Peptides against a protein of PDB entry 5KEZ. Designs and how they scored, part 149

Target 1, 320 residues: chain A of PDB entry 5KEZ
Amino acid sequence: NVAIYNPFRPWWERYQPVSYKLCTRSGNEDEFRNMVTRCNNVGVRIYVDAVINHMCGNAVSAGTSSTCGSYFNPGSRDFPAVPYSGWDFNDGKCKTGSGDIENYNDATQVRDCRLTGLLDLALEKDYVRSKIAEYMNHLIDIGVAGFRLDASKHMWPGDIKAILDKLHNLNSNWFPAGSKPFIYQEVIDLGGEPIKSSDYFGNGRVTEFKYGAKLGTVIRKWNGEKMSYLKNWGEGWGFVPSDRALVFVDNHDNQRGHGAGGASILTFWDARLYKMAVGFMLAHPYGFTRVMSSYRWPRQFQNGNDVNDWVGPPNNNGVI

## One batch from the design tools (peptide; made by RFdiffusion4, then SolubleMPNN)

Design b2_p19_7_s2 (from b2_p19_7, 9 letters changed)
Fold by OpenDDE base, seed 2:
Structure b2_p19_7_s2 (fold): chain B 320 residues (1-320), chain A 19 residues (1-19)
Amino acid sequence: as target 1 above (320 residues)
Amino acid sequence: EPLPGIWWSGLPGGPGIAP
């Protein structure tokens, strides 16, 4: 991915890929392979956060400022380490003046235009699908158990399906023969936009962002909410079907206070209430549960916003 | 329900994701 130095190595640089090389601040491919093997051998499975909707931001300077030293040129859409070129992006397909998503009520813009300047891959092209599938298959062959698909809302469900159809079965050294990768898709659907989480049920599970948002309001006792109202928690509260839901109290985005779910989201900063929420989630049968393991950072609020929300995991001069 | 805001980075000029 792109190496960002202003601010200094933010967490979100990982979501600006310039190649599919397994070479980041976390380590190289050999180290990753070793970790996957060690985890699998003790029954811990690995799921990769796969960033496949886009490459890096269009405004990033060309050069070799990347975690693996790969050259890239956002201006010319040149990513030779893949390789991608100008033919592999949706620049000509997006019809907005800026090239960015301008109207989230237009599903076509949401999927065909750049997400906040991130170069949008032409996932309709078999070449692009194949490059992504090769990346994911390499991970599968290493021994990962599945994937979180980042920014799934910004990809056409059919394009995702086309990629998934190219995937190998899981590595039979650790998984039963014929096992398929576990897929969960990041789709933010709080009911206010035309794109629905149900559009993606055919590809795998989806994130249920209503879960953490609603649970937060209840545990905080906002708006007269009571724990007793959780009697019909899950589908009774309008959530997606349990077998399609991945549920969580918080994630890396909304833990920073401005993401989906707003101020209702409980985090480790609210330790007592957070423990209650996580305990409830783990005790309740609804959905596939995900528990957050995060870190503290020096928060600095200005006008209600944490100006240090970019801070990544504890590191030694950028090395994790 | 609360409206989803900008996630990722809220810093001026920084990349963010509007859900």
Scores: peptide ipSAE 0.023, ipTM 0.686, DockQ to the pose 0.055
Fold by OpenDDE base, seed 3:
Structure b2_p19_7_s2 (fold): chain B 320 residues (1-320), chain A 19 residues (1-19)
Amino acid sequence: as target 1 above (320 residues)
Amino acid sequence: EPLPGIWWSGLPGGPGIAP
């Protein structure tokens, strides 16, 4: 991914890929392979956060400032380490003036335009699908158990399916023969937008963001809500079917998030309430649960926004 | 300008962050 130095090595640089090389701030491919092996040998499975909707931001300077030293040129859409070129992006398909998503009520913009400047891959192309599948299959062959598909809301479900259909079975050294990778898709659907979580049910589980938002409200006792109202927690609260849901109290985004919905999110900053929420989540049968492991950073609020929300994990001069 | 790290949509209040 891009190595960003202003601000200094933010967490979100990981979501600006320039190659599919397994060489990042966390280590190289050999170290990753070693970790996966050691984890699998003790029954701990690895799920990779796969960033496959986009490459890095269009405004990032060209060069070799990347975690693996690969050259890239966002301006010309040149990512030779893949390789991708201008033919592999949706620039000509997006109809907005900026090239970015301007209207989230337009599903085509959401899928075909750039997410906050991130170069949008043309996932309709078999070439692009194959490059992504190759990346994911490499990980499967290493021994990962599945994937979080980042920014799934911004990909057409059919394109995702086409990629998934190219995937290998899991590594038989640790998984039963014929096992398929576990897939969960990041889709933010709180209602009010045309793209629905149900659009993605055919590909695997989806993130249920209503879970953390609503649970936070209840635990905080906002709007007169009570724990007793959780008697029909899950589908009774309008959540997706349990067998399609991946649930969590917070994630890396909404832990830093803005807006009214973001305010309800419980995090480690509110330790007591957070433990209550996580405890409830783990005890309740609804959905597939995910627990967040995070870190403290020097929060600085200006006009209600944390100007240090970019701060990544504790590191040694950028190396984690 | 560097791109912001938070780009999740669907939550009330944003973020509608431009890079």
Scores: peptide ipSAE 0.028, ipTM 0.695, DockQ to the pose 0.050; fails the geometry check
Fold by OpenDDE base, seed 5:
Structure b2_p19_7_s2 (fold): chain B 320 residues (1-320), chain A 19 residues (1-19)
Amino acid sequence: as target 1 above (320 residues)
Amino acid sequence: EPLPGIWWSGLPGGPGIAP
């Protein structure tokens, strides 16, 4: 991914890929392989956060300022380490003036335009699908158990399916022969927008963001809500089917956010309530549970926004 | 430079991206 130095190595640089090389602030491919092996050997499975919707930001300077030193040029859409070129992006499909998503009530913008400047890959192209599949298959062959598909809301479900159909079975050294990768897709669906979580059920599980939002409201005792109202927690609260749900109390994004849904989100900053929420989540059978592992940073709120929301995990001069 | 921001798409009161 790109190496961003202003601000200094923010957490979100990891979500700006310039190649599919396994070479990041967390380590190189050999180190990753070693970790996966060690984890698998003790029954711990690895699921990769796969960023396949986009490459880096369109305004990032060209050069070799990346975690693996790969050259890239966002301006010309040149990512030779893949390789991608201008033909592999949705610039011509996006009809907004900025090239970015401007209206989230327009599903075509959400999927064909750039997510806040991130160069949007043309996932309709078999070439692009194949390059992504190769990346994911390499990980599968290393021994990962599955994937979180980042920004799935911004990809057409059919394009995702096309990629998934190219995936290998899991590594038989650790998984039963014929095992398929576990897939869960990040889709933010709190209602009010045309793209629905159900659009993605065919590809695997989806993130249920209503879970953390609603649970937060209940645990915080907002609007007179009570724990007793959780008697029909899950589908009874309008959530996706349990077998399609990946549930969580918070994630790295909404941990840093605000607003109607954001304010209700419980995080480690609200330690007692957070523990209650996580405890409830783990005790309740609804959905596949994910527990957040995060860190503290020096929050500074200005006009309701944390100006330090970019701060990444503890590191040694940028190296984790 | 555009920042990837925080993903809040689908939340009431905004478009969901905070650059």
Scores: peptide ipSAE 0.030, ipTM 0.712, DockQ to the pose 0.049; fails the geometry check
Fold by OpenDDE base, seed 1:
Structure b2_p19_7_s2 (fold): chain B 320 residues (1-320), chain A 19 residues (1-19)
Amino acid sequence: as target 1 above (320 residues)
Amino acid sequence: EPLPGIWWSGLPGGPGIAP
């Protein structure tokens, strides 16, 4: 991915790929392979956060300032390490003046335009689908169990399906022959927008962002909410079907006040309430549960916003 | 036929689901 130095190596640089090389500040391919093997050998399965909707930001300077030293040029849409070129992006498909998503009530913009400047891949093209599938298949062959598909809301469900149809069965060294990768898709659907979580049910599970948001309000006792109201928690609260839901109290975005949930989201910063929420989630049968493991950073609030929400995870491998 | 992306019973250490 792109190496960002201002701010200094933020967490979100990891979501700005310039290649599909397994060479990041979290480690190299050999280290990753070693981890996957060790985890699989003790029954711990690995799911990769796959960034396949886009490459890096359009405003990033061209050069070799990336975690694996690969050259890239956002201005010319040149990513030779893949390779991608100007033919592989939705620049001509997006009809907004800026090239970015301008109206989230326009599903076409949400899927064909750039998410906050991130160069939007033309996932309708078989070439692009194949390059992504090759990346994911490499991971499958290493021994990963599945994927979180980042920014799935910004991809057409049919394009996702086309990619998934190209995926190998899981590695038979650790999984039964014929096993398919576990797929869950990040779709932020709190209602009120044209894109629905149900659009993606055919591809796998979806993130249920209403879960953490609503649970937060209840645990915080906001607006007279009571724990007794959780009697019909799940589908009874208008959530997606349990067998399609991946549920969580918080994620890396909304624990920083980003994305869905707002101030209702409980995090490790509110330790007591957070433990209550996580405990409830783990005890309740609704959905497939995900528990967050995060890190502390020096929060500094200015005008209600944490100006240090960019701080990346700690590491001991230097500047890679 | 199982839904694409659903391979696990949801139990820790459980086997994958074949198509």
Scores: peptide ipSAE 0.008, ipTM 0.461, DockQ to the pose 0.050

Design b2_p19_7_s3 (from b2_p19_7, 9 letters changed)
Fold by OpenDDE base, seed 1:
Structure b2_p19_7_s3 (fold): chain B 320 residues (1-320), chain A 19 residues (1-19)
Amino acid sequence: as target 1 above (320 residues)
Amino acid sequence: EPGPGIFWSGLPGGPGLAP
C-alpha cells in the first residue's frame, strides 16, 4: 500500500493499495504464511480484509513511496506491480464533475465513481477480475479460510460474483477437499439509500451495521430503549436474516465515533457498557459474531471530533 | 489529498449520517 507520512503512517493507508504484494507494516509474506500455518494447526482460521474495489488515492504523488517499494502513478493510473493501467479504472463511467461520489442516492455513482478520491477499479473487465482472483487465490493457497470484501457497497454484486467464481477451493492441508472460502461483504446499510444489504446476499454474508447502532442505543438507555425489547433481537428488529448477517459491536471505522452508527456505537473506551454489549452479542444466537481487537491512541477532541482518529496501530519491529 | 480510508456515506459529498 501507499506509505503516507502526513499524518505519519495512518491506519487508513492500508486501504490504499498499489500492488497485491504481501508486504506491509504488519509483516512480509513469509511472516504471514508462518502465522496462517500456526493458526490453522490449532484450529484458528484466518480471514483476510481484501481491498479490491479500488487502488490508492488519485492525488497521491507518483513514485515508490509504498510499503513494498513498488512504483505507482495515480495520475496516469499506472500500477505496474499488478499491472493496471488507465484502461482498468472507471474514470470514463463516472459522470460527476469531481470524479468522486457526490450523491449516495445514485447507485451508479456509488459503484462507478471514486470513493473519497480512491481510484475505482473497472470490475466489469475480466482482466481486472482475474488479477483480483489471482491475489485472493494466492491467499487461499497459503491457507486462509475466507475474506472480508472491503467496500462491497461500491462494487456491483455481479462483478463480485464473477470474481468469487474464479476462486480456488480451500487448502486441503487444513480443510476438507472441496471447501469454499467464507465470504462476508462490508455493506453499510442503515436505510435511506438505494443500495441494500439484500443486493449482496447471493455472494455471502453481509455486515449488519444496524446491530451495533441499535444495541448501543439500548445499552445506553437512549430514547427510552429497554433491555426487555431485545427479546426479539435480530430479524424482529428489522435486521437481515441471521444466516446472512455478520454482526459486531464496533469496527475500526465507527470506533472512531462517527458514521455508520454515530455516537451510539460502544467501544473499548466505554469499557463497562462495551463488555455488556459484547457479552450479549456472544450469548445471543443471531448472526455470525465478530469481536473487535483494537488499540489505544491519544484521542484529541476538537468540536466533537477526534483529530487523532488517523493514528495507526503500534509498530516497532522496523517494517516500513 | 485523498481522504482517509473511511467508507460510510457520511463522508464529504454523501448525505451525511447524524450521530
Scores: peptide ipSAE 0.032, ipTM 0.718, DockQ to the pose 0.042
Fold by OpenDDE base, seed 3:
Structure b2_p19_7_s3 (fold): chain B 320 residues (1-320), chain A 19 residues (1-19)
Amino acid sequence: as target 1 above (320 residues)
Amino acid sequence: EPGPGIFWSGLPGGPGLAP
């Protein structure tokens, strides 16, 4: 991915790929392979956060400032380490003036335009699908158990399916023969937009963002909410079917959230309430649970926003 | 520099977060 130095090595640089090489702030491919092996040997499975909707930001300077040293040029859409070129992006499909998503009520923009400047891959192309599948299959062959598909809301479900159909079975050294990768898709659906979580049920589980938002409201006792109202927690609250839901109290994004929705999210900053929420989540049968492991950073609020929400995990001069 | 963000769809006053 891109190495960002302003701000200094933010967490979100990891979501700006310039190649599918396994060289990052966390280590190289050999170290990753070693980690996967050690984890699998003790029954701990690895699920990779796969960033496949986009490459790095449009405004990032061309060069070799990347975690694996690969050259890239966002301006010309040149990612030779893949390789991708201008033919592999949705620049010609997006009809907005900026090239970015401008209206989230337009499903076509949401999927064909750039997410906050991130260069949007043309996932309709078999070439692009194949390059992504090759990346994911390499990880499967190493021994990962599945994937979180980042920014799934911004990909057409059919394109995702086409990629998934190219995936290998899991590594038989640790998984039963014929096992398929576990897939969960990050889809932000809190209602009010044309894109629905149900659009993605055919590909695997989806993130249920209503879970953390509503649970936070209840535990905080906002709007007169009571714990007793959780009697019909899950589908009774309008959440997706339990067998399609991946649930969580917080994630790396909404830990840093702002606005009304962001304020409801419980995090480790609210230690007591957070423990209650996580405990409830783990005790309740609804959905597949995910527990967050995060870190503290020097928060600095200006006008209700943390200006240090970019701060990455504890590191040694950018190396984790 | 652009980074991934979230959009608080369906929540009152839910702005998108773009780190």
Scores: peptide ipSAE 0.030, ipTM 0.716, DockQ to the pose 0.049
Fold by OpenDDE base, seed 4:
Structure b2_p19_7_s3 (fold): chain B 320 residues (1-320), chain A 19 residues (1-19)
Amino acid sequence: as target 1 above (320 residues)
Amino acid sequence: EPGPGIFWSGLPGGPGLAP
């Protein structure tokens, strides 16, 4: 991914890929292989946060300022380490003046335009699908158990399906023969927008962002909500079917006040309430549960916004 | 480039967390 130095190595640089090389702040491919092997050997499975909707930001300077030193040129859409070129992006498909998503009520914009300037891959192209599949298959062959598909809302479900159809079975050294990768898709659906979580059920589980938002409201006792109302928690609250739900109290985005849930989201900053929420989540049978592991950072609020929301995990001069 | 995040309604972010 792009190495960002202003601010200094933010967490979100991880979501600006320039290659599919397994070479980042966290280590190289050999180290990753070693980790996956060690984890698998003790029954701990690895799921990769796969950033496949886009490459880096359109305004990032060209060069070799990347975690693996790969050259890239966002201006010309040149990512030779893949390789991608101008033919592999949705620049001509997106019809907005900015090239970015401008209207989330336009599903076509949401899927064909750039998410906050991130160069949007033309996932309709078999070439692009294949390059992504190659990346994911490399990980599968290493021994990962599945994937979180980042920004799935911004990809056409059929394109995702086409990629998934290219995936290998899981590594038989650790998984039963014929096992398929576990897929969960990040889709923010709080209602009111045309793209629905149900659009993605065919590909795997989806993130149920209503879960954390509503649970936060209840535990905070906002709007007269009571814990007793959780008697029909899950589908009874209008959530997706349990077998399609990936549930969580918070994630890295909404922990920082971004995205779905807003101020209702409980985080480790609200330790007591957060523990209650996580405890409830783990005790309740609804959905597949994900527990957040985060870190403290020096929050600095200016005009209601944390100017340090970029701060990544504890690191040693950028190395995690 | 701004840090990527997931937003709805085309608006940057949701209500921030209280300190």
Scores: peptide ipSAE 0.032, ipTM 0.697, DockQ to the pose 0.044
Fold by OpenDDE base, seed 5:
Structure b2_p19_7_s3 (fold): chain B 320 residues (1-320), chain A 19 residues (1-19)
Amino acid sequence: as target 1 above (320 residues)
Amino acid sequence: EPGPGIFWSGLPGGPGLAP
């Protein structure tokens, strides 16, 4: 991914890929392979946060400022380490003046235009699908158990399916023969937009962002809500089917107020309430649960916004 | 130039807020 130095190595640089090389601040490919092996050997499975909707931001300077030193040029859509070129992006398909998503009520914009400037891959192209599948298959062959598909809302479900149909079975050294990768898709659907979580059920599980939002409201006792109202928690609250749901109290985005759910989201900053929420989540049978492990950063609020929301994980001068 | 840091529709008043 891109190496950003202003601000200094923010968390979000990880979501701006310039190649599919396994070479980041978290380590190199050998180290990753070693970790996956060690984890699998003790029954801990690895799921990769796969950023496949886009490459880096269109405004990032061309050069070799990346975690693996790969050259890239956002301006010309040149990512030779893949390789991608201008033919592999949706620039010509997006009809907005900015090239960015301008109207989230237009599903075509949401999927064909740039998410906050991130160069949008032409996932309709078999070439692009194949390059992504090669990346994911490499990870599968290393021994990962599945994937979180980042920004799935911004990809056509059929394009995702086309990629998934190219995937190998899981590595038989650790998984039963014929096992398929576990797929969960990040889809922010709190209602009010044309894109629905149900559009993606055919590809795997989806993130249920209503879960954390509603649970937060209940535990905070907002609007007179009570724990007793959780009697029909799950589908009874309008959530997706349990077998399609990946549930969580918070994630890296909404920890920073960037979240679907707004201020209702409970985080480790609200320690007592957060423990209650996590405890409830783990005790309740609805959905596949994900527990957040994060870090503390020096929050600095200005006009209601944390100006340090960019801060990445604890590091020593960029080294994790 | 700093890259984009927000990947959600949840700006204040936006559709990303819980209804």
Scores: peptide ipSAE 0.033, ipTM 0.727, DockQ to the pose 0.041; fails the geometry check

